Peptides against a protein of PDB entry 8BZL. Designs and how they scored, part 95

Target 1, 228 residues: chain A of PDB entry 8BZL
Amino acid sequence: SYDRAITVFSPDGHLFQVEYAQEAVKKGSTAVGVRGRDIVVLGVEKKSVAKLQDERTVRKICALDDNVCMAFAGLTADARIVINRARVECQSHRLTVEDPVTVEYITRYIASLKQRYTQSNGRRPFGISALIVGFDFDGTPRLYQTDPSGTYHAWKANAIGRGAKSVREFLEKNYTDEAIETDDLTIKLVIKALLEVVQSGGKNIELAVMRRDQSLKILNPEEIEKYV
Target 2, 242 residues: chain B of PDB entry 8BZL
Amino acid sequence: SRRYDSRTTIFSPEGRLYQVEYAMEAIGHAGTCLGILANDGVLLAAERRNIHKLLDEVFFSEKIYKLNEDMACSVAGITSDANVLTNELRLIAQRYLLQYQEPIPCEQLVTALCDIKQAYTQFGGKRPFGVSLLYIGWDKHYGFQLYQSDPSGNYGGWKATCIGNNSAAAVSMLKQDYKEGEMTLKSALALAIKVLNKTMDVSKLSAEKVEIATLTRENGKTVIRVLKQKEVEQLIKKHEEE

## One batch from the design tools (peptide; made by RFdiffusion4, then SolubleMPNN)

Design b1_p14_1_s4 (from b1_p14_1, 6 letters changed)
Fold by OpenDDE base, seed 3:
Structure b1_p14_1_s4 (fold): chain B 228 residues (1-228), chain C 242 residues (1-242), chain A 14 residues (1-14)
Amino acid sequence: as target 1 above (228 residues)
Amino acid sequence: as target 2 above (242 residues)
Amino acid sequence: DQELEDKLLETLAS
């Protein structure tokens, strides 16, 4: 029986429950995020939806607020908890500070939440990594990534999930100032990156775009195919 | 017995706190951080391990955190734990400032956090923080100061010290080369580069892999400055020429 | 000393 202290140090200094949570993330569908000049783009691999499953119910990209959205890899149920708490915090911040959260602020909030679950008795780590994108009030696009440990960093581009390694390798080679010079090029970069691991083209990709001073837009398959 | 390894931080039959020891083991695998106290300032030097092309430009140092106008710290260990503790340090410092209308003394800030660390080793249902910290600061009571704290909540003041990977070797080198009473910030910087060059498992020390911050006093004000990459390159070059 | 623990946890959560 695993004792109530679920997340403990091993003799060699490892937190195995955190590492195992990271393995859960690696089994998740691939997600990619890219920060452009005036755009942020999230792309997610669509799992083969069972023929009878409503595709609308499997949203892997969620809005946290009007200026922030999140994609995740790993345990969907865990993600729901994080998303809900983040949404509450975003609203609370608007009420108390009278301004929307910065992307960094909400990322830090999520990261702190995750970290607490790695240190609290009777709780296991969240089995999710997240890509959090959006715009600060000054119009600056931001991309952050969090992992089960509660670590977070700002990125120009990143990927999480089962195909993350291949996608990141692609992005490392192809992410240039020229590649993100326009919104369309940025979107194309995300799609091309996902196509490294996703079969059957645009039909298996969920793509969300947030432009400066615009709301989150989820692209339909037809719109995605235009970039392919 | 492995049975004590899986529980909350409790004493073994031998009187050991294994979870604290294991947390310290985790820190031993972290990037190296150095602190050196000089007559005219104090510095932190830290190994930068996360060099990814896709990382966004970090305006702030990865491993060195400004706590307030008079203090900074560096961390070795679990990054997420470090983030929580550094935020707490900032909050403690801010609350003190609001309450007393003056900056918190350096040692008081260190002790406040150490009490928190200690609590996480004593109260049930929590694991120790897998983080050691170096603190640099200035206050009107003791001037320039350097402190080290570990997962147990223990702390001490130092003239020079090291945490993280190869810390023991670094401390040995510091003991040999540190000249008490004669240490200038310039000499301290040179010493930091010398020690890092030997303790970091790299064939050649590069500026991209090192973060350095200095804390000085200018015109009665504390100045915390992170060295630019070019400045670090110059320090490395100078070391290679010696 | 649950009160101390709670205070510490609240401080860290804030």
Scores: peptide ipSAE 0.012, ipTM 0.525, DockQ to the pose 0.018
Fold by OpenDDE base, seed 1:
Structure b1_p14_1_s4 (fold): chain B 228 residues (1-228), chain C 242 residues (1-242), chain A 14 residues (1-14)
Amino acid sequence: as target 1 above (228 residues)
Amino acid sequence: as target 2 above (242 residues)
Amino acid sequence: DQELEDKLLETLAS
């Protein structure tokens, strides 16, 4: 069937479907992640929730496990599939290994999943990049980024989506040990980074914080305004 | 650009899934469906296009389907695709009930179907479903709920929304007239008629061309009711008098 | 992935 999606190499060695999936990511809402000393922070650009839309159903930050959360840019439906599979893996790991996943482990799992979809006959790549943050069992904060190709790397700070370039440039200039010296400063850094591309201030930002030995906390708009 | 138009599950150079977009375009030509969430209930209103005198079965609900005791949906798009998806919704809901001995939460049912829709956009050899759905329901977690899903597998919760023909105009009208926190089912019904009257390409809105279902709670039970033609006529009459 | 594909096939066969 000629209608089967096939990710194949071009004559010049490109996987066009992967590259095109990356373009889908670039059209997505901006997400930023920052690793602090004892905190990890995710921030996402809130598209103006349509006045009649339930905000509850427009979340771009989700927990994968108690110690891991993820933000994404790109196709929301694709992200849901990845999130669900990652959650299952996290639970499976707890049952089989009797320990929670490391952030690297679950990132690698997600990356492997994405990679398989770039190589499987009849499948297209996932049109998402993800920022995965959390704490390992030893209390070490981690930040990873994945893309549609299935590549992943560890970061101190990174951004994905339409405003990623500007946000990354900001982070490159402003990410210092002093800037992440405290939890509050780390949160401020994320907010400031997002404000480079987000219009109308803190009302259009979703922010999630995970501290060492604490659960994921999504900040309300009032809490965000305190850091502005 | 044309190279990417015909294949069902490939990205364009711009990162677009054209088959999904084309499916959405097809839905834009379907009959209008509205959903409105009220404080005391939720409703679906749908355009009825197939009024054939020779139809043996008076389809009381051509476009509104009961999914279980707590949920109903309306469909815009390809009828055959709609039948498959509505059947799947019923099966998912039933399987959940059997497994957990409680009704499936509304959002979980919606997401389950959306995952299926998404899969048809990602697996080769299959086309997207040419269907958008509005879901109304009640559960113990969030009370009355309204959801919309599209061929991509995306969904969202809404206070009011529209799919099908002239949906953009309908949504605009809903945004203008929807009063958050003050919407009663009665006012929602009136709003539905108002919007349908403006969005349907008919000279006069008639009860035979409109299907309305309400979902309410009575004595701790969900009640899904399709309005009788006479009731719809009264709503239309009231609107014409305002 | 295979499970999802199987479910899709079942849906199409239904």
Scores: peptide ipSAE 0.015, ipTM 0.620, DockQ to the pose 0.066; fails the geometry check
Fold by OpenDDE base, seed 2:
Structure b1_p14_1_s4 (fold): chain B 228 residues (1-228), chain C 242 residues (1-242), chain A 14 residues (1-14)
Amino acid sequence: as target 1 above (228 residues)
Amino acid sequence: as target 2 above (242 residues)
Amino acid sequence: DQELEDKLLETLAS
């Protein structure tokens, strides 16, 4: 009998493979997302890039489309598959519907993909959670989070990965209308949140910003230090 | 638990893919392969373990494979798996060339294979490939490039890296001696010999036990060259004199 | 999903 990856219910009603995939996520680098008034910000903990590694290939924040970007925690190779499929869907949507996807739409697509991998015989769940941010066509900023189970929810702010608990606790205390009143304050909030779990300041943070009608901007270390 | 060791594509309670980890462990016992990026080229250096005098075909390169006119790779791990993956790389590159009438960008070829590797870690009934690869190449987008991929389907770009036996020690040495922005192909070759001399499980480094390939640009064309044994001997001799 | 499976099959057939 071929040992197939089977996600089945335990006697207690648990999907162990999904739960174990969530454990893989918890081992991943911390990612934070915050929705501001007219800005969405993603921050990711930089693992100590090996001195000889090309930083370009270690990016944990990626664009899915001009109006949507994603950060993830968990298995990098799994994430690449999800990202590629999401990008294809974004382009397909533009061709068929003649409009860019809403952030909710592409999140639902990703969530559905993940869910299928929890129910399909011979497949294991994706070992990733994702923070998906962007702007709808009407200019509304959105933040969604999805996990290995395929569930998704909209958030004002959230975190995933190994430091997620501490970061979420920080955000619960510090996310206020005043804290996101300006774009700069929103960026500062993300940085401060990440600094709860990241050592050595801004050098170990990857930060991406998307403003209304603007492309994704990855901040360089110097730009990040300006907010520290 | 043993149950998770026998199943190829399931998570452990701790969120680990043991079959992938075990594949990586197997690669750790394979011959050493080095890659070094220079300003004027990129190289692969690999340990040759199977020197059998009765081999009818003198394989010029056991572990270094030409993929297309602009890319080559070296492999650490299971030979049969390596053959499958290298053939797939060649096919992907050719299909791209036919479809787009231009060579496949280096990173795209790497990612295409990595997606295959990843799939073998996610789809049931298959085991991970017990192979890590180093890729060297040139394209018009990024110039000279060096990549590493593992059984998980993860990959990264590198200035210098190592896979196989004693890879951790080799990487440490590379970190110490690699001079960013100042690395010539000549210096890279010397560094490769230095690192191999210390990391290979041999009493004395010999040219018969080392394969080296260089990728350079000449007159707007990529040139992939496997060094002759005499050239490797000269590099070793120079190192011993230093 | 089918695309990935097809790629796997192609790799195995090759």
Scores: peptide ipSAE 0.006, ipTM 0.612, DockQ to the pose 0.073

Design b1_p14_1_s4 (from b1_p14_1, 6 letters changed)
Fold by OpenDDE base, seed 5:
Structure b1_p14_1_s4 (fold): chain B 228 residues (1-228), chain C 242 residues (1-242), chain A 14 residues (1-14)
Amino acid sequence: as target 1 above (228 residues)
Amino acid sequence: as target 2 above (242 residues)
Amino acid sequence: DQELEDKLLETLAS
């Protein structure tokens, strides 16, 4: 009989599989999220795409719905599963509730999914953390973070992945009401934060912006360079 | 490498459920939560450990959850597990309300969740929830109530109790200072501050590190309120002056 | 036992 209990408590009360999943996240590309006044911004470190890889296939920022997008750090394959389920839930919610999901709702859904994989037979934790940003139907910008354990919290700004510590330290020092007073300043803050860990400037940054009542916009490298 | 009995929660040769015990060990490292029953109300007091500048302050309480109009709980242990259980509590309470057109009795809600906890210790392929809960509530049957539950699904009613870090020391202090039949909510609040001041691993107790909720009855309605930081500061100040 | 199993399944489905 396959040892069906994958995630169990250690004698000292640790869930090692969850902790190891968190280590997988720490090896992932850095992602940063910032909530502005009327804008949410996600930035991700671009891995050196092999020259022959289609850039379209290496998107680290994904839309979950028209009003919600997600960046992740960790195992890409695990992320795909979470993203797909989240997208289905967003659509289902629109059909059943006749309103788009709140950012908190879909975050809670993802968090619950992750938690189940820490407590279900024959399942390992997801090796991903996620930054989930968007707008609620009332126009309020939101930023949430979730980890492999299924915990989630709302943030003004946060970072995940290999460079998260440095980026968070930067954000803790530089996130002020003045720094997010305008959309452009908010974007600039994200870029500056990510540049703490990303080499070679704007060419290695993927940036997504969602403004109130607007669709997700992925900035091209030229647009990013204007903020540098 | 101590081979963790990675198997389903099973009995040891000595009759112990090690996964449950290990879950309880995890809770022992969590922030302290206190519950105190008074004649005129009940309270929860919890250590706030996550003080991050970048947190969105929209959350009124990190560790205290309103379950319905008549009940609240505090959690010690794994946050994600706690979220699942608190959601389940809310669902159980709502289903009962819809079915019977009256609020669920406090003990019945606690029991319902405890059955779920127990199931996660009984059925194969599941691990125990790494969470203990304190429940405060009011119902027409027993009035103000305080309950504690653990990962095994066991629960009990209490006049005062503590879960999480340094819980044993806290319980000892509560036993010494709790005056049965004479406890007012005001005195209970003072006692909570006194105990937290000694049990929290901080040099000085500050209001930012403490969450307190009270449950009272006003005009025949249950009122659950989280104390404002200023109110907690006043309680701390009063304690320091004594 | 069946009731507990049902509760477990319900919890997992929620």
Scores: peptide ipSAE 0.013, ipTM 0.514, DockQ to the pose 0.018; fails the geometry check

Design b1_p14_2_s1 (from b1_p14_2, 5 letters changed)
Fold by OpenDDE base, seed 3:
Structure b1_p14_2_s1 (fold): chain B 228 residues (1-228), chain C 242 residues (1-242), chain A 14 residues (1-14)
Amino acid sequence: as target 1 above (228 residues)
Amino acid sequence: as target 2 above (242 residues)
Amino acid sequence: METPESLLDEEANA
């Protein structure tokens, strides 16, 4: 019976519930992250929001702290749980250590949370992958990805969700030191990467930019169109 | 029976812990990791599988982790499980240092983690960790040491051993070529390359696909060093010339 | 796993 959400090993050593959670991620809207020199950029495919749906409720890019933001692909309800716990941890770290979290620290926290849900009885894996970007206190830009298994890695650029393969192939070809030489070029790279899978141009892209020593900025559609 | 496979780690009617066996099967599909003890040091050599152009260079090692100033480990199996266990090893080592004002002995650190692994095989509501580890270290009690642990929580000290893909073949080769009492770190490095060249399912061994770390003693301090790609290339080249 | 006795670290297993 599918009813016991118990992640167990198959005879051949597979964790099928984790693999199935990864399939749930592949059905999610595409998200892209790129680390520039002094900028981090997240882009997400906007699902055609029903005309009557409040666009504010469909944010796929969220701040975890002033120096860290996250995009996700997969189950939105699962993402809310992860985001809330990550935010609490960021605040707790500020209170206890008197410094903001490093991007690696909060990624490791999220990854460990996900991993525990792959090992605990009566719990299913989180059906989400996340791109986590931000700046460490020393001003170093960081990009991390984490998946349903709780695995995480640092990236120069990456993508998750339904269009991730095509977007990654684009990034592999086009991510160069020259392509990220400026903030504007880095933003343009993310937009071009998303346009590999998004049909309706800048109107169907959500874009967030975090520059060194600046807060997260969500670009409006008009700002995005300037880069198209 | 399928019924025992889908529950918490329980004994089969035959007395087998299938979830532990299946975790070991998962490790068998992981990249190869070797450990070799020498008279003048210890090394870990690991297959690097994740070679991605977009991967950040900050990842110095995919499979080799520094635990403290005197110990490192390599991992075969589920990366997320590995990250949890390596973090726990670091925490255990740090807590010991704070409590006793001296580094944790190598075997005590290994045992502490093995107790955790074992608990995940015995307590209801958890699966085994899909991870085997090789530990290298130095302490004042036993000098240079190499340990292996598996998902069951069992561990042992070794002169040379292998985990992950083709581990049985690697161990057989190590048995043949390991010279007890005569093993230098230099000869151990050569042996590691020889074994990896035969056990990795690659037509040609490349430095990009191999991570090597050495643990030595210099001026009364432990030095853990990850070999540079050029150094690994030189070792491979030397092996190809022999 | 047949523990290759020849590769056991007797000092570490003692």
Scores: peptide ipSAE 0.011, ipTM 0.511, DockQ to the pose 0.010
Fold by OpenDDE base, seed 2:
Structure b1_p14_2_s1 (fold): chain B 228 residues (1-228), chain C 242 residues (1-242), chain A 14 residues (1-14)
Amino acid sequence: as target 1 above (228 residues)
Amino acid sequence: as target 2 above (242 residues)
Amino acid sequence: METPESLLDEEANA
């Protein structure tokens, strides 16, 4: 009975539910990540917050641990499940290994979780891609991307969601060692990249920065406007 | 195509979860529920449809449920699904209280239920819940709060919002008339009546057709009160005089 | 569309 097999191979070898989950990601708000020398930066397109909505509840950038944060594109409810599981794993790792997770470790955990949901009967894929940034215990900045299939790769810079193509094209042209030479230049690069797809300037951007041995800092709109 | 009508929520070729969208459509036909956050309290106002003409006094809330001492919710959608979810909310709140010896924070209760809702959109053999909820509450972290959740497991905090029949029109009216920072519970009650009068599919708004609950703080305690019919009548009368 | 290879972190993917 086809009813139990949510994700099956097509005759031509495609996993349609994974491909369709990727289409859900493409409908998501744009997110961008950039690895600098001693900084990682996440930027997200703010959806037009309904006038009466509490902005606090519309955050698209979240901490997974003190040294790791994540942005996503796609289904918000799916993202919440992934975030919660990742947070539990980060805490479990600290308890069992007595060290924080590496950014690769937690990315691999998330990727494995996503992959299981592409192979398990009675489960649909997660409709999210994620940008995971942070610092390893040695102080190395990292940026990873995951997709609905459970694949993951390390990046210098990347983007996901609706405007991802345009943002990636911008980053490919403008990501240089000179462009990330300072923390401020790295932040400016992220903002410029997002402005390729965001219409109304700094007011429609959520920006977060993490520096070595520092907690995640979410920039306020006034701080963002200084870089525009 | 009939293939997406299966009991399992799957992605369409366009990346849409049609079963979730259809659940949302079902909620659009439910009675109107609105929530308004004020500086000194928060309220729920809901359309009452089951008026038994033989009941002298409506002692029960049809659509407003007390969850614990600090939270209440209103429901729009399938009644049976609503009963399951409201019971689950009560159980979650009770388990938290027993485990931590303090009331569950409002957003944590909302999130816990939203994770359940999300699971019903991702796991096979289950359909989405055909229910949206408005939550009102108070906690020591954020004070008075208003949340909305939908069948997808998405939620958000709101100053004012509406679910159910004519919710889009109600939200538009709330956006026009809601005064940020200046909203008193009294003004919120008046606004609720104004919006319901225009958005309910009734010729004339009557107290019999409206349930209103307020959540306030008195002497360091949360007070959840369902307004008496006479109090609602007074609010309607005042609105008609303006 | 394939993400540009130029943006890959070659050291971390090695």
Scores: peptide ipSAE 0.115, ipTM 0.659, DockQ to the pose 0.897
Fold by OpenDDE base, seed 5:
Structure b1_p14_2_s1 (fold): chain B 228 residues (1-228), chain C 242 residues (1-242), chain A 14 residues (1-14)
Amino acid sequence: as target 1 above (228 residues)
Amino acid sequence: as target 2 above (242 residues)
Amino acid sequence: METPESLLDEEANA
């Protein structure tokens, strides 16, 4: 059956393993990214952590470099591989080019990596989509999305995972220049967008903020509640 | 029972490479891309399918890619495969420039990529790229050029051609309306709109659904320009008035 | 699909 062939086209031109990897993403926790004027914000849906589970070990938002961070939806184990390779590339770029990666560059790297896993025999696609945010060297905020196929695009705002449709619909209606006029408004937009699909308010949201020339900041629950 | 072997490089008993054919089927469902060679330039016209309000406007084009100062391409098929191939084209062009201190000739760039495409049909453990490309360019050897390549690694030079959805119908229309030796860029643009209006599965052609790039020579330099939406609107309006 | 030979760039295919 074509569905079990990792790198084979169906007669109608489908790559079923890529489509199935996309289904794995749709089962993932929701992540949202928004590009503001001088801020990028990532938000993710927190899964209920088991009572004995260390919350610190379940990070859905990670830094790739000082100027780039990533959220993902889908298979966490697959994400770790991508993140590690991306981090190595960021460091390699800094060593060889003497500048940090652009957000586009590292997105393209990740996208190319994903694509190769859709075309190489004995390798399945990565079961992840990613939102990649950060600042280019010129201080321009960027947001990119990539999927299991290796497709990538730049966005003003986007969402991935199980609630992505509803969150995107919200963002399409509410993303305006006024809504991102300030850092606080941008953060509020992300929270409101996630609240379309996340129950129980700020307790079930993880937020990361990167401001121009600042490191990634993970907001604590109390900070999140101020925006709710 | 068609045994779709994971080995993309196996001929059928009939000598067919089914994985290449299936890759071409994927392209057949992609948005239409047109290329038209004129005496004073060359153009690409592509259907834009992904109109999303949240897309960053920084995107020069969804389907048209600048390769170097003298070449651009349009893609039909799997976007991720297209991104890999367009990046490879840029790398090949850059390496050539660095090595020879001159721009790569258009056909050589096309051939270099086609060899890569072919390799993905020849070597076990690889699938074909689900992408066809149209290339537009200028070089000192042949002037303005238009090429088409497919998943097999085959390519050809064209005066006008089409890839993607309804490509056969588009090519038929191009064959009827293309005036050899008399084609201006202006007439080529009009022809592109005419063909897209008939081949796109839309009730009405709109500027938001069409990307057009032109490649011209100005003062001994190649100029690659993506038409603004207003310019495309004017072309559509003119077509509707004829 | 018969490639319309009439639209081929003979110089480029040569």
Scores: peptide ipSAE 0.011, ipTM 0.545, DockQ to the pose 0.010

Design b1_p14_2_s1 (from b1_p14_2, 5 letters changed)
Fold by OpenDDE base, seed 1:
Structure b1_p14_2_s1 (fold): chain B 228 residues (1-228), chain C 242 residues (1-242), chain A 14 residues (1-14)
Amino acid sequence: as target 1 above (228 residues)
Amino acid sequence: as target 2 above (242 residues)
Amino acid sequence: METPESLLDEEANA
């Protein structure tokens, strides 16, 4: 009965709907984020696009603002709601505060949104985790993660979705100051991390790069293959 | 009846609020947090359970939150619920400061949050917050203060208390060793380490697994300080030598 | 998900 209820506590103090939402995330395609010195990189596992699917319709990495982008794992429909709310908040902040959001600010907004869906009547948790990367106005690179519960933390590197454990284990071993010394090394680190779980090499990876004072760049498959 | 467990916080036939009790059960599984009031300050000591290598360094402790210049809190329970409540505490404190041009009294801040917690136990379509808080503060009315609040919206002032895992055992130890009127911040720190060493489910207490904050008054200003890892190591070492 | 603590950005979480 607890499994079907609005997010309520079990007798042992668990929020089963949040735990089940986390299981939905674990079934999602892998996403990885890495903070470099002057770069942030997001990588996602591309599902084999059916021959007739427009590749443009399956965006797992999206811009929230000019200085912030997000990758997610889990329910794509849930992600759309979060992305839209976050984009509106980024624009609202620019209008009201006259500065872009900090990466922490927008992460906290998303986290608070998720948390409210774990406590509001008639709502289920969002079945998504997100990696949020970008630059603060001072040029500091940031990486944050959110989960279905609405928790968030800042990371040097992290992964979400299926294969996240293996990717994290790789990052724990290989994330060093030397490994992120250059932009190219940072990109290479993300690709290598994804290759721990992604089959068929660079063709099944989507990579987004945001450099200091530059716009979000999505790497094409040929650019990715240069790092493989 | 399973029906009472799955609905909004309603009374059982026995007059129990099961959702509040279950929220308290969730807190019982959280990392231990201690608060101790001394004559010359107050402290919070909290268990760090999540020591992830890839975490970016936390300026403030993982479980200890600065609320304003005169108050801090520690949290046991659901982290996301804690983040929402700590943000509300900061907003309440800021609104008060703007309205009255003075810092909010400690008990008033605690009460304001407790009213919110209580509302989540009474109004339909809401679940209780799975969070207990310890508050430390200073104000001109009562000086150094320690408060505890639970998911029901109840609160109390304490000389020493504990929330989270093994809280009952910790409280029993605090009752035995706490000397009213004779507690210095130094002795309170030693007591905190002693209690954590016995109540944490760890083979050895390490500075990595403990965060401690102190609140003191210096030159007519409140100073909230998180102890450095080396300082915590020294406290642990002293305890092991006794 | 228990994310590995070693990858936490302590400065940003502080």
Scores: peptide ipSAE 0.046, ipTM 0.508, DockQ to the pose 0.605; fails the geometry check

